# Designs tried in a protein design run: peptides against a protein of PDB entry 3T6J. Part 190

Target 1, 375 residues: chain A of PDB entry 3T6J
Amino acid sequence: PIVESYIGFIESYRDPFGSRGEFEGFVAVVNKAMSAKFERLVASAEQLLKELPWPPTFEKDKFLTPDFTSLDVLTFAGSGIPAGINIPNYDDLRQTEGFKNVSLGNVLAVAYATQREKLTFLEEDDKDLYILWKGPSFDVQVGLHELLGHGSGKLFVQDEKGAFNFDQETVINPETGEQIQSWYRSGETWDSKFSTIASSYEECRAESVGLYLCLHPQVLEIFGFEGADAEDVIYVNWLNMVRAGLLALEFYTPEAFNWRQAHMQARFVILRVLLEAGEGLVTITPTTGSDGRPDARVRLDRSKIRSVGKPALERFLRRLQVLKSTGDVAGGRALYEGYATVTDAPPECFLTLRDTVLLRKESRKLIVQPNTRLE
Target 2, 372 residues: chain A of PDB entry 3T6J as posed
Amino acid sequence: PIVESYIGFIESYRDPFGSRGEFEGFVAVVNKAMSAKFERLVASAEQLLKELPWPPTFEKDKFLTPDFTSLDVLTFAGSGIPAGINIPNYDDLRQTEGFKNVSLGNVLAVAYREKLTFLEEDDKDLYILWKGPSFDVQVGLHALLGHGSGKLFVQDEKGAFNFDQETVINPETGEQIQSWYRSGETWDSKFSTIASSYEECRAESVGLYLCLHPQVLEIFGFEGADAEDVIYVNWLNMVRAGLLALEFYTPEAFNWRQAHMQARFVILRVLLEAGEGLVTITPTTGSDGRPDARVRLDRSKIRSVGKPALERFLRRLQVLKSTGDVAGGRALYEGYATVTDAPPECFLTLRDTVLLRKESRKLIVQPNTRLE

## One batch from the design tools (peptide; made by RFdiffusion4, then SolubleMPNN)

Design b2_p20_4_s1 (from b2_p20_4, 10 letters changed)
Fold by OpenDDE base, seed 4:
Structure b2_p20_4_s1 (fold): chain B 375 residues (1-375), chain A 20 residues (1-20)
Amino acid sequence: as target 1 above (375 residues)
Amino acid sequence: ELNEPVLAPHPEIAADHAEL
């Protein structure tokens, strides 16, 4: 088998300031069969990048074809096991030198193991569909998240010599209609500038890219889904995200006004964006469980994903990218923290819902190192 | 449901990341 590994100070999620990497490493084997799907996605990446809701001037100047492989992890040494990875984590390097994507396929497979009777917060009518398509939809989401999420967008930079990597006279901010008024100076990075929100913000952008682009027929075709199956995969992917946004409340600490997990914060933000879109797209309803204790149901109107959800996500995602590209920390923080705020305000009453989420909390899965054998 | 594996290092799976 083809063996891949990486090691080093890679991910900064455990740094409150998003700057210091945690030392981690893995050893994995290439899953050739699953990698073929991601290779097809890579082959379409340049075209799919054009579907993202920002001007080409806010995208990388040159598309650098990345590697994308599915890996079966033998061992992962770190505080947590990702489903996918996009490296390097330096945006400047991503846009100038390129990047590599991996899906941790056997880690994803663990996430697919859901028992119907234990599946929380979904309508009964959605449970079977969710169980059926959670895995496939997550493969789609991971591929898009890594390749076209983390792999997309441009930082506007002024180098040490005073040169810009964009034309100041012609590039227009699509949100303001004005010329670009802010950028990254020499020595400034995404993480250094956006600091405490950088990781979660970037995850939110990447997750949003996944949701947005999974609506594209070509994406579903790449993964082998057509017709009703494609629509079900889309629905379950979006449903999973809004459910995850509710589940995210577990990782919020009200007493500290703090999020303890960047991806969960990101998913909560997306939930808030989709709730704000209104029109019955997303509904969270407090209920009473069969045990007589508080419960909740998340409903996503599949018929409104394209008509209501997509436009809302489009606007939000464009704003995320524009603020990131321009290094507008004030605007970015205002936007992101606004959606990341957890209150008990009606109609959602998120703090009350958090109590329900905690009450319905499932035990954490332990992932055990797999074995290899020769056949 | 067990926290879905996250696409980046702080897996939804890791309760340990929540203690920071």
Scores: peptide ipSAE 0.019, ipTM 0.583, DockQ to the pose 0.113; fails the geometry check
Fold by OpenDDE base, seed 5:
Order: structure tokens, then sequence, then C-alpha cells
Structure b2_p20_4_s1 (fold): chain B 375 residues (1-375), chain A 20 residues (1-20)
């Protein structure tokens, strides 16, 4: 088997300022079959990057072909095990040296094992479809999230010599129609500027890229889905995201007005964006469970994903990228914290929904080191 | 140093990051 590993101070999700890495390590084995799908995605990456909703001037000047592998984790040391990884976690290095993507395939498989009777917050008519396509849709999402999410976008930089990595005279901000007025100076990084929102904001951008690009037939074809299956994968991927946005409320602490998990905060923000789009795209309905206690249902209108959802996500995703590229911390914070705010305001009453989410919370799943054997 | 994201698995697994 091909063995991969990493060890060191890598992920900064536990740093309130998004700068200090947690000491982590893994040992994994390459899953060749799943890696082949990601290799096909990599082969199309340069073309797919052009489908993202920002001008080429806001994309990396040169595409650096990354490595992308699916890994079966044998051991992982850290506070939590991700589904996918994009390294290094330095945007400057990603732009100049490139990056590596990994999907932690057997971690994803644990998420797929949800029993129908334990599946919360979905309409009954969606449960079987959700169970069937949760795995495949998540593989698509992880691939897009890592490769084309984290792997996309340009930071506008002025180096220590005063040179810009963009043409100040010709590059136009698509949101303002004006020339670029802000950038990263020497020594400034994404994490140093955006600080407390940096990790979650970037996760939100990457998740949004996944949802946006999964609508592309070429992406689905790469993963082996066509026709009705492709549409079901799209639907379940979007449904999973809006459900995750509701589940995210578990990780909000009202008393501290803070989020304890960056990815879940990101998913809540996406839920808020899709709710704001209106037109019946997403509906969250408080209900009463069979036990007589509070429950809820999330509904996504499949027919409105492309007509309502895509345009809303497009506008939001472009704003995220433009604010990131220009180092506009004030604008970025205002946008992101606005969507990340949790109140009990109608119609959603998110704090009340949080109580429902907590009430319906499943027991913590333990990820246990697998045994290996020769067959 | 810039940190870029790890996709947390489904919320059922992502809970591990918040409870620690």
Amino acid sequence: as target 1 above (375 residues)
Amino acid sequence: ELNEPVLAPHPEIAADHAEL
C-alpha cells in the first residue's frame, strides 16, 4: 500500500485568531479507486476555475496542478478528524508553490452510516434519497471544496519592494465598478487580517464553491453521475448543506455570542444566504415529534436550486472572494458576521430552533482506530 | 502564517471539534 502521513502545527481552527496551528498528525493509506476520481477532477480544474463567479483578475494567474488523493486514515492525532484537507495552510504559498489535497475517505464513510430512524430534520419523502446519495454527494462536495474552493482565488499583494501582483490601472472591482483600493501589504496574511473570522470565512467560501460548481454537468460526470442520478446528487448535496446549517446551531454559544466550530458557522451562513434568497427555496418549519417534544423540518425546493439558489450563492460567493482578494476586513466582517448572527427574530427564531437542535442531538460518535489485516 | 480550511465531515462527526 501507499502510505501517507503528516505531522506538525497545521490547522488553526482552535486558535481564536486563526493563526496558531494545532499540533496534529496522521498516518493513512491511499485509496487508489477514489483517488482516480479526484485525479480526473484535477485534470479539469483549470477549466472549472473559469466557471467561478469572479473575473480572471481575481483568480490565480497560473494554475498549479495539485496532487489530490483519497486516504483511508489508520491513525489521527488531533482535536478532530476532517473529511478533507488542503495544505499548506498558507495562502501565499498556495499561490506561488501550489498545494496538496486529500480526502479522508473512511472518515466520510462514518458519516454515511446514519440510520433512517435517526435522521433528523428532513421530510419523510427526502429521507431515502438522502440516505442513498449522502455519500456520493459528499464526495463531490469534498472534492470541489478542497480543490476548487481552497485552491481558488487570488490575494492582491504589494510586496516589500512596492510591486503589485495585479495591474492597478486595469483591474476593476466587480462589486464597486472601481479600481482596487485595498490589498495585502508585506507581512500581512489572510489570517492576520481577518483574524477571528478567517477560518470560518474561508470554509464558507470553499463550501459555497462546492455547492456552486456541483451544478456543472462536467463535475458530476467526473464523479460518474449523469441524468437523474446527477440531479439527485445535486439535490442531496444542497439539502445536506441546508440541514447542516440548522445542525450548526449546536455549536453556537448564545451567552458568549460565539461559534465553537468554524465549518458549522460557515454552513449556518450559507443557510442564511439561501433563506434570504426567499421564493420558497428553503423552508424551516417547527414541528412536534412523535414524543410530543419540539422538532423541525428543513425543506429544499429542488426546482428552485438553479433559478433561485444559484444566483443567490453566486452573488454571495463573488462578494466573499472580492473582499478576501482586496483584504477588505471591514467589509468582509460586516458581511460575514451579519449572516453569522443568531437571534430569535421571526420568522426563523434561530435561538428557539437551537433548543430544538440540542433536544434532538444524537450521542457523540466515537471514531476508533481501525484494524488492518492482509487479505 | 495563513490557515486554510479542513472540510469537517458531516455535523455528526464535526461535533468532535466543538466538544473538545
Scores: peptide ipSAE 0.024, ipTM 0.591, DockQ to the pose 0.096; fails the geometry check
Fold by OpenDDE base, seed 2:
Structure b2_p20_4_s1 (fold): chain B 375 residues (1-375), chain A 20 residues (1-20)
Amino acid sequence: as target 1 above (375 residues)
Amino acid sequence: ELNEPVLAPHPEIAADHAEL
């Protein structure tokens, strides 16, 4: 078996200042079969990047091919186990030396080990399908999220010498139809400019890339899904995202008007985008549980994913990228915080739904270290 | 230059992060 590990101060999500890494470590074994799928995804990355809803001028001039592996975690030390990892977290190293993507395959499997009777907020008809395909769909989502989400898009930069990494005369902003009017100056970074929304905004972009590209037959083929199975994987991936957007309300603090988890905020934003698309694509219905207490159901119309969902996500994702590329913090903040706002306004009444989410919160799951043997 | 963040696991596991 191939063993991989990391240890150190890596992720800064728990630092209020986003600067201090939490001490983390894992030991994992390479899942060769799943890693081969990710290798095929990497081999197709340059082609798939062209499917993203922004002009080539807003994409990286050269794609630096990363390593991508699926890992079965034996042990993880930290405040939480991620589903995917992209390392290093140093921008300078990522640009010059490249990066590695990791999917924590067995963590994903455990995360979805919910018993049917405990699965909240889904229609009964969706539960079995959801249980069956949640794992496989999330493998697709993680692969796309890490490789083509975080790995995509260009930042427009003026270097210390005053040179631009784009042609100021010919590059047009697809949202405005005008020349590029803003960019990153020397010493400015994504995090420094977008600050409090940077992490969640980027997660939202990456998640949106996953949803958008999972519709592509080549992606599903890479993961070994064809025909009805491919369509079910797509459906469950989108259904999982809209459900996650509802569950995200647990991580919102109304009194402070803030989010406690960047990914969950991102998922809520995506839910809001898909709700805004209308046409019955997504429906959240308050209900009464068998216990006589509040409950809810999320419905996703499978037939409208491509016709309604994809165009809505396309427009949103393009806007995210354009605002990111141009360093338009004002526009980016206005867009993102607009969708991230949680109110009790009808029809959704998100603050009321939050109470339902909290009421229906499942008990914490414990991840137990697996046993390993040499065969 | 994007800090490619760790994809947090499903909310069921992420819930453990919020209460720590």
Scores: peptide ipSAE 0.020, ipTM 0.567, DockQ to the pose 0.093; fails the geometry check
Fold by OpenDDE base, seed 1:
Structure b2_p20_4_s1 (fold): chain B 375 residues (1-375), chain A 20 residues (1-20)
Amino acid sequence: as target 1 above (375 residues)
Amino acid sequence: ELNEPVLAPHPEIAADHAEL
């Protein structure tokens, strides 16, 4: 088998300021079959980057072909095990030196092992479909998230000599219609500038890229889905995201007005964006469970994903990227924290829903012993 | 339930799963 590993201070999610990495390491074996799908995705990446909802001037000047592999983890040392990894975590290095992507395939597989009777917050009619396609849809999402999410976008920079990496006269901000008014100065980074929201904001951008691009037929084809299967994968991917946004409430601490997990905060933000889109795209309905206690159901209208969901996500994702590119911390914070705010305001009553989420919380799954088998 | 795998460039799926 092909063995991969990494070790070091990799991820900064446990740093409140998003700057200090946690010591992490893994040993994994390459899943060749899934890696081949990611290789096809990499081969299409330059084309797919053009499908992202921002001008080419906000995209990287040069595409740097990354490595992308699916890995079966044999051992992982850290506070948590990711589903996917994009390294390095420095945007400047990603833009100048390139990046590597990995999907931790067996971690995903463990996460998918949900019994139908334990699957919370879904309509009964969606449960079987969700169980069937959760795994495949997540493979798509991980690939897009890592490669085209984290792997996309340009930061506007003024270097130490005062030179810009963009044409100040011709580059237009698509949100304002004006010339670029802000950028990163020498020594400023994404993490240093956006600080407390940087990690979650970037995860939200990457997740949004996944949802947005999973609608593209070429993406589904790369992963081997066509026709009705492709549509089901899309539906389940979006359904999973809106469900995750509800589940995310577990990771909000009302007393501190803070989020304890960056990705869950990101998913909640996406849920809020899709709820704001309206038109019956997403509905969260409080219910009573069979035990007589509070429950909830998330409904996603499949027929409105492209007509309502995609345009809403497009606008949001473009705003995320433009604010990131221009280093507009004030605008970025206002946008992101606005969607990340958890209140008990109607109609959603998210704080009340949080109580329901906590009530329905399943016991934490512990990955005790990673295993892989040769077929 | 392992929370939906956190699509993280970061080990946070397990952190998410650890907190779920």
Scores: peptide ipSAE 0.023, ipTM 0.591, DockQ to the pose 0.118; fails the geometry check

Design b2_p20_4_s2 (from b2_p20_4, 9 letters changed)
Fold by OpenDDE base, seed 3:
Structure b2_p20_4_s2 (fold): chain B 375 residues (1-375), chain A 20 residues (1-20)
Amino acid sequence: as target 1 above (375 residues)
Amino acid sequence: ELAAPVLAPHPEVAFDHAEL
């Protein structure tokens, strides 16, 4: 098998300002079978990028074909093990030099070890379906998240010579209907401008791309799903996201008004967007568990994913991208922090739900490094 | 190289990717 590795200052999640990388490294082996699926996704990426809900002027000028490999991790040194990786993290380099995608397949497989009786916050009727399709749906989500999430969108830049990478006279901001009024100047980066929200905001954009594009038939076909199976994969992917948004409350610290995890904050934001869409798409119902203590149920109406969910996510995702492209920190912060705010306001009462989430919290899973052998 | 935000259960945050 091919062995992959990297080492260095890579991820900045531990930096409150999103600027300083943590030193990390991994050694992994290529999963050829899953890598073949991602290669098919790469082959379709240029076309799928056109399905994203922003004007072509807000997308990369030239598609640069990335590497995308599924890896089984042998060792990972760092504060945490990701499910997927897109490198480099510099948006300017992604636009000009390209990027590499990695799915850490055996990290994803740890998710499948959840026992039915321990699966919290789902309706009983959804549990078996969730268990069956969690893995496959997560493969789809990670692939889209890395390749077409992190791999998409253009930053508007004025270089050190004063030249723009966009036509100031013709490019229109789809949210305002006006010409572009803000951009990144020389020396400004995504992380430097958006700072405290940069990581979580970008994760939210990437997760939203995954949910949005998983609705495209070609995506499901690439992963080998058709008919009812494809619809179940879609449903479970969306269900998983809204459940994750509830679970995310574990990582909010009310006393400090802060989030301790960028991805979980992102998932909470998506949950808020989908709740705001209304029309019975998502419902969180406080309940009483069999132990007599507080519990909750998340319901997702699968029949409303396309009619209610998709349009809501489309509008939100477009807004995320436009604000990112234009370097509009004020607008981006207002949008993102607005959805990331946790209060006890009805009907959701998120602070109360947080208590329920904490009450139902499972013991932290330990990732154990595997051994490999030649057979 | 700084890597793009990854779907990572950052250990600092007990995101059980199993719950994703």
Scores: peptide ipSAE 0.019, ipTM 0.593, DockQ to the pose 0.086; fails the geometry check
Fold by OpenDDE base, seed 2:
Structure b2_p20_4_s2 (fold): chain B 375 residues (1-375), chain A 20 residues (1-20)
Amino acid sequence: as target 1 above (375 residues)
Amino acid sequence: ELAAPVLAPHPEVAFDHAEL
């Protein structure tokens, strides 16, 4: 078997300032069959990057072909096990040296082992479809998230010598219609500038890329989905994201006005964006469970994903990228924290929904180290 | 350092900052 490993101070999610990595590591075995799908995705990456909703001037000047593998984790040491990884965690290095992508396939498989009777917040008609396609849809999402999410976009930089990595005279900010007015100076990084929101903001961008690009037939074809199956994968991917945005409320602490998990905050932000799109795209309805206690249902109108959802996500995703590229911390913070704010304002009443989410919370699943054998 | 480009699969296996 092909063995992959990493170890060190890698992920900074546990640092309030997003700067200090926690010590973590894994040992995993390559899943060849799934890795072949990701290799096809990599082969199409340069073309798919052009489908992202920002000008080429806001994309990397040269695409550096990364490695992408699916791994079955044998051992993971850290505070949590991810579903996907993109390394290194430095935008400058990703931009100049390249990157590597990993999907932790068996972690995903465990995550999808939900019993139908325990599946919360979905309509009954969606449950079987959700159970069937959650795994495959998440494989698509992870692949896009890591490769084309974290692997995309350009930071505008002025180097130590005063040279710019972009043409100041010709590059136009698509949001303002003006020349670029801000950039990263020598020694400034994504994390150093965006600080407390950097991790969650980037995850939100990457998740949004996944949702946006999963609508592309070529992406689904790479993963082996065509026709009705492809449409079901799309639907379940978007439905999962909307549901995740509701579930995310578990990780919000009202008393401290803070989020305890960057990805969940990101998913809540996406939910807010899709709710704001309106037109019946997403509906969250408080209900009463069979036990007489509060419950809720999330509905996603499949027919409105492309017509309503995609344009809303496109605008939002472009804003995220432009603000990131230009190092506009004030604008980025205003945008992101605006969507990340949790109140009890109608119609959603998110703080009330949070109580429902907590009430319906499932017991935490534990991932147990698998056994391996040589045949 | 960019945010750890690690996708947590779902709440049960997500990173928890509750210790912060």
Scores: peptide ipSAE 0.018, ipTM 0.564, DockQ to the pose 0.087; fails the geometry check
Fold by OpenDDE base, seed 4:
Structure b2_p20_4_s2 (fold): chain B 375 residues (1-375), chain A 20 residues (1-20)
Amino acid sequence: as target 1 above (375 residues)
Amino acid sequence: ELAAPVLAPHPEVAFDHAEL
């Protein structure tokens, strides 16, 4: 088999300032069959990047065709096991040198295992559909998240010699209609500048790219879905995200007003964006379970994903990118922390919902190292 | 520069930062 590995100080999620990497390593085997699926996505990446809701001037100047490999992990040493990886973690290197994407296929397979009777917070009518399409929708989301999420966007930089990587006279900020007024100076990075929100903000951007681009017919075709199946995959992908936004409350600590998990914070932010869109797109209803204890239901109106959800996500995602590109920390923090705020204000009463989420919490799965053998 | 985020598909496989 083809073996891949990496080791080093890579992910900064455990650093409160998002700067210091945790020592991490894995050994994995290439899944050739699944890798071929992602190669089709790579082949369309340059075109799909143009579908993102920012001007080409806010996208990388040169598309660098990345590798995208599906891996079956034998050993993963770190504080958390991802479903997908995009490396390197430096935006300047991504835009100048390129990047590699990895899907951790056997990790995803563990996440797919859901028992219907244990599936929380969904309407009964959605449960069977969710179980059927959760796996396939995750493949779509992970592929888009890594390749076109983390793999997209440009940082505006002034180098040590005073040269800009963008035309100051012609590049217009799509949010303001004005010329670019801020950028990264020499020695400034995304993580150093955005600090405490950097990791979660970027995860939110990547997740949002996944939701946004999964609506594109070509994406679903690449993954082998057409017609009603494609629509169901889209629906379940969005449904999973809004459900995840509710589940995210587990990782919020009210006493410290902080989040303990960057991806879950990101998913909560997306939920807030989609709730703000209104028009009955997303509804969270407190209920009483069969045990007489608090429960909740998340409803997503599939008929409003394109008409209400997409425009809301488009506007939000564009703002995320523009603020990231321009190094506008004040604007970025105001936007992101605004949506990441957890209160008990009506109608959502998120702190009350958090109690429900904790009450209905399932035990964390133990991931065990697999065995390999010659047969 | 952003550490390329690793997607945790579910809270069950997500890592917790609160221990730092």
Scores: peptide ipSAE 0.020, ipTM 0.575, DockQ to the pose 0.093; fails the geometry check
Fold by OpenDDE base, seed 1:
Structure b2_p20_4_s2 (fold): chain B 375 residues (1-375), chain A 20 residues (1-20)
Amino acid sequence: as target 1 above (375 residues)
Amino acid sequence: ELAAPVLAPHPEVAFDHAEL
């Protein structure tokens, strides 16, 4: 088998300021079959980047072809096991030297092993479909998230000599219609500038890229989905995201007005965006469980994903990118924290829903060292 | 430095990266 590993101070999620990496390491075996799908995705990446909802001036000037590999993790040392990885975590290096993507396939597989009777917050009619397609849809999401999410977008920079990496006279901010008014100065980074929201904001951008691009037929084809299967994968991917947004409430601490998990905060933000889109796209309904205790159901109208969901996500995703590119911390914080705010305001009553989420909480699965066998 | 976030699985099914 092909063995891959990494080790070092990699992810900064444990740093409140998003600057200091946690020591992490893994040893994994390459899953060749899934890696082949990601290789096809990489081959299409330059084209797919053009499908993102921002002008080319806000995209990287030069596409750097990354590696993308699906890995079955044998051992992972860290505070948590990710589903996918994009490294290095330095945007300057990503833009100049390139990056590598990995999907931790067996971590995803464990995550997919949900029993129908334990599946919370879904309509009964969606449960079987969700169980069937959760895995495949997540593979799509991880691929897009890592490669085209984290791997996309340009930061506008003024270097130490005062030179810009963009034409100040011709580049227009698509949100304002004006010339670029802000940028990163020498020594400023994404993490340093956006600080407390940087990680979650970037996750939100990457997740949004996944949802947005999973609608593209070429993406689904790359992963081997066509026709009704492709539509089901799309539906389940979006359904999973809105469900995740509800589940995310577990990781909000009302007393501190903070989030304890960047990805879950990001997923909540996306849920809020899709709820704001209205038109019956997403509905969260408080219910009573069979045990007589509070429950909830998330419903996603499949027929409105493209007509309502996509445009809403497009606008939101463009705003995320524009604010990121221009280093507009004030605008970015206002946007992101606005959607990340958890209140008990109707109609959603998210704090009440949080109580329901906590009530329905199951113990997270413990991942132990797998035993890999040759067949 | 832009930390590229690692996609974490849902906490209900797996360990999540950098849960605080």
Scores: peptide ipSAE 0.019, ipTM 0.581, DockQ to the pose 0.136; fails the geometry check

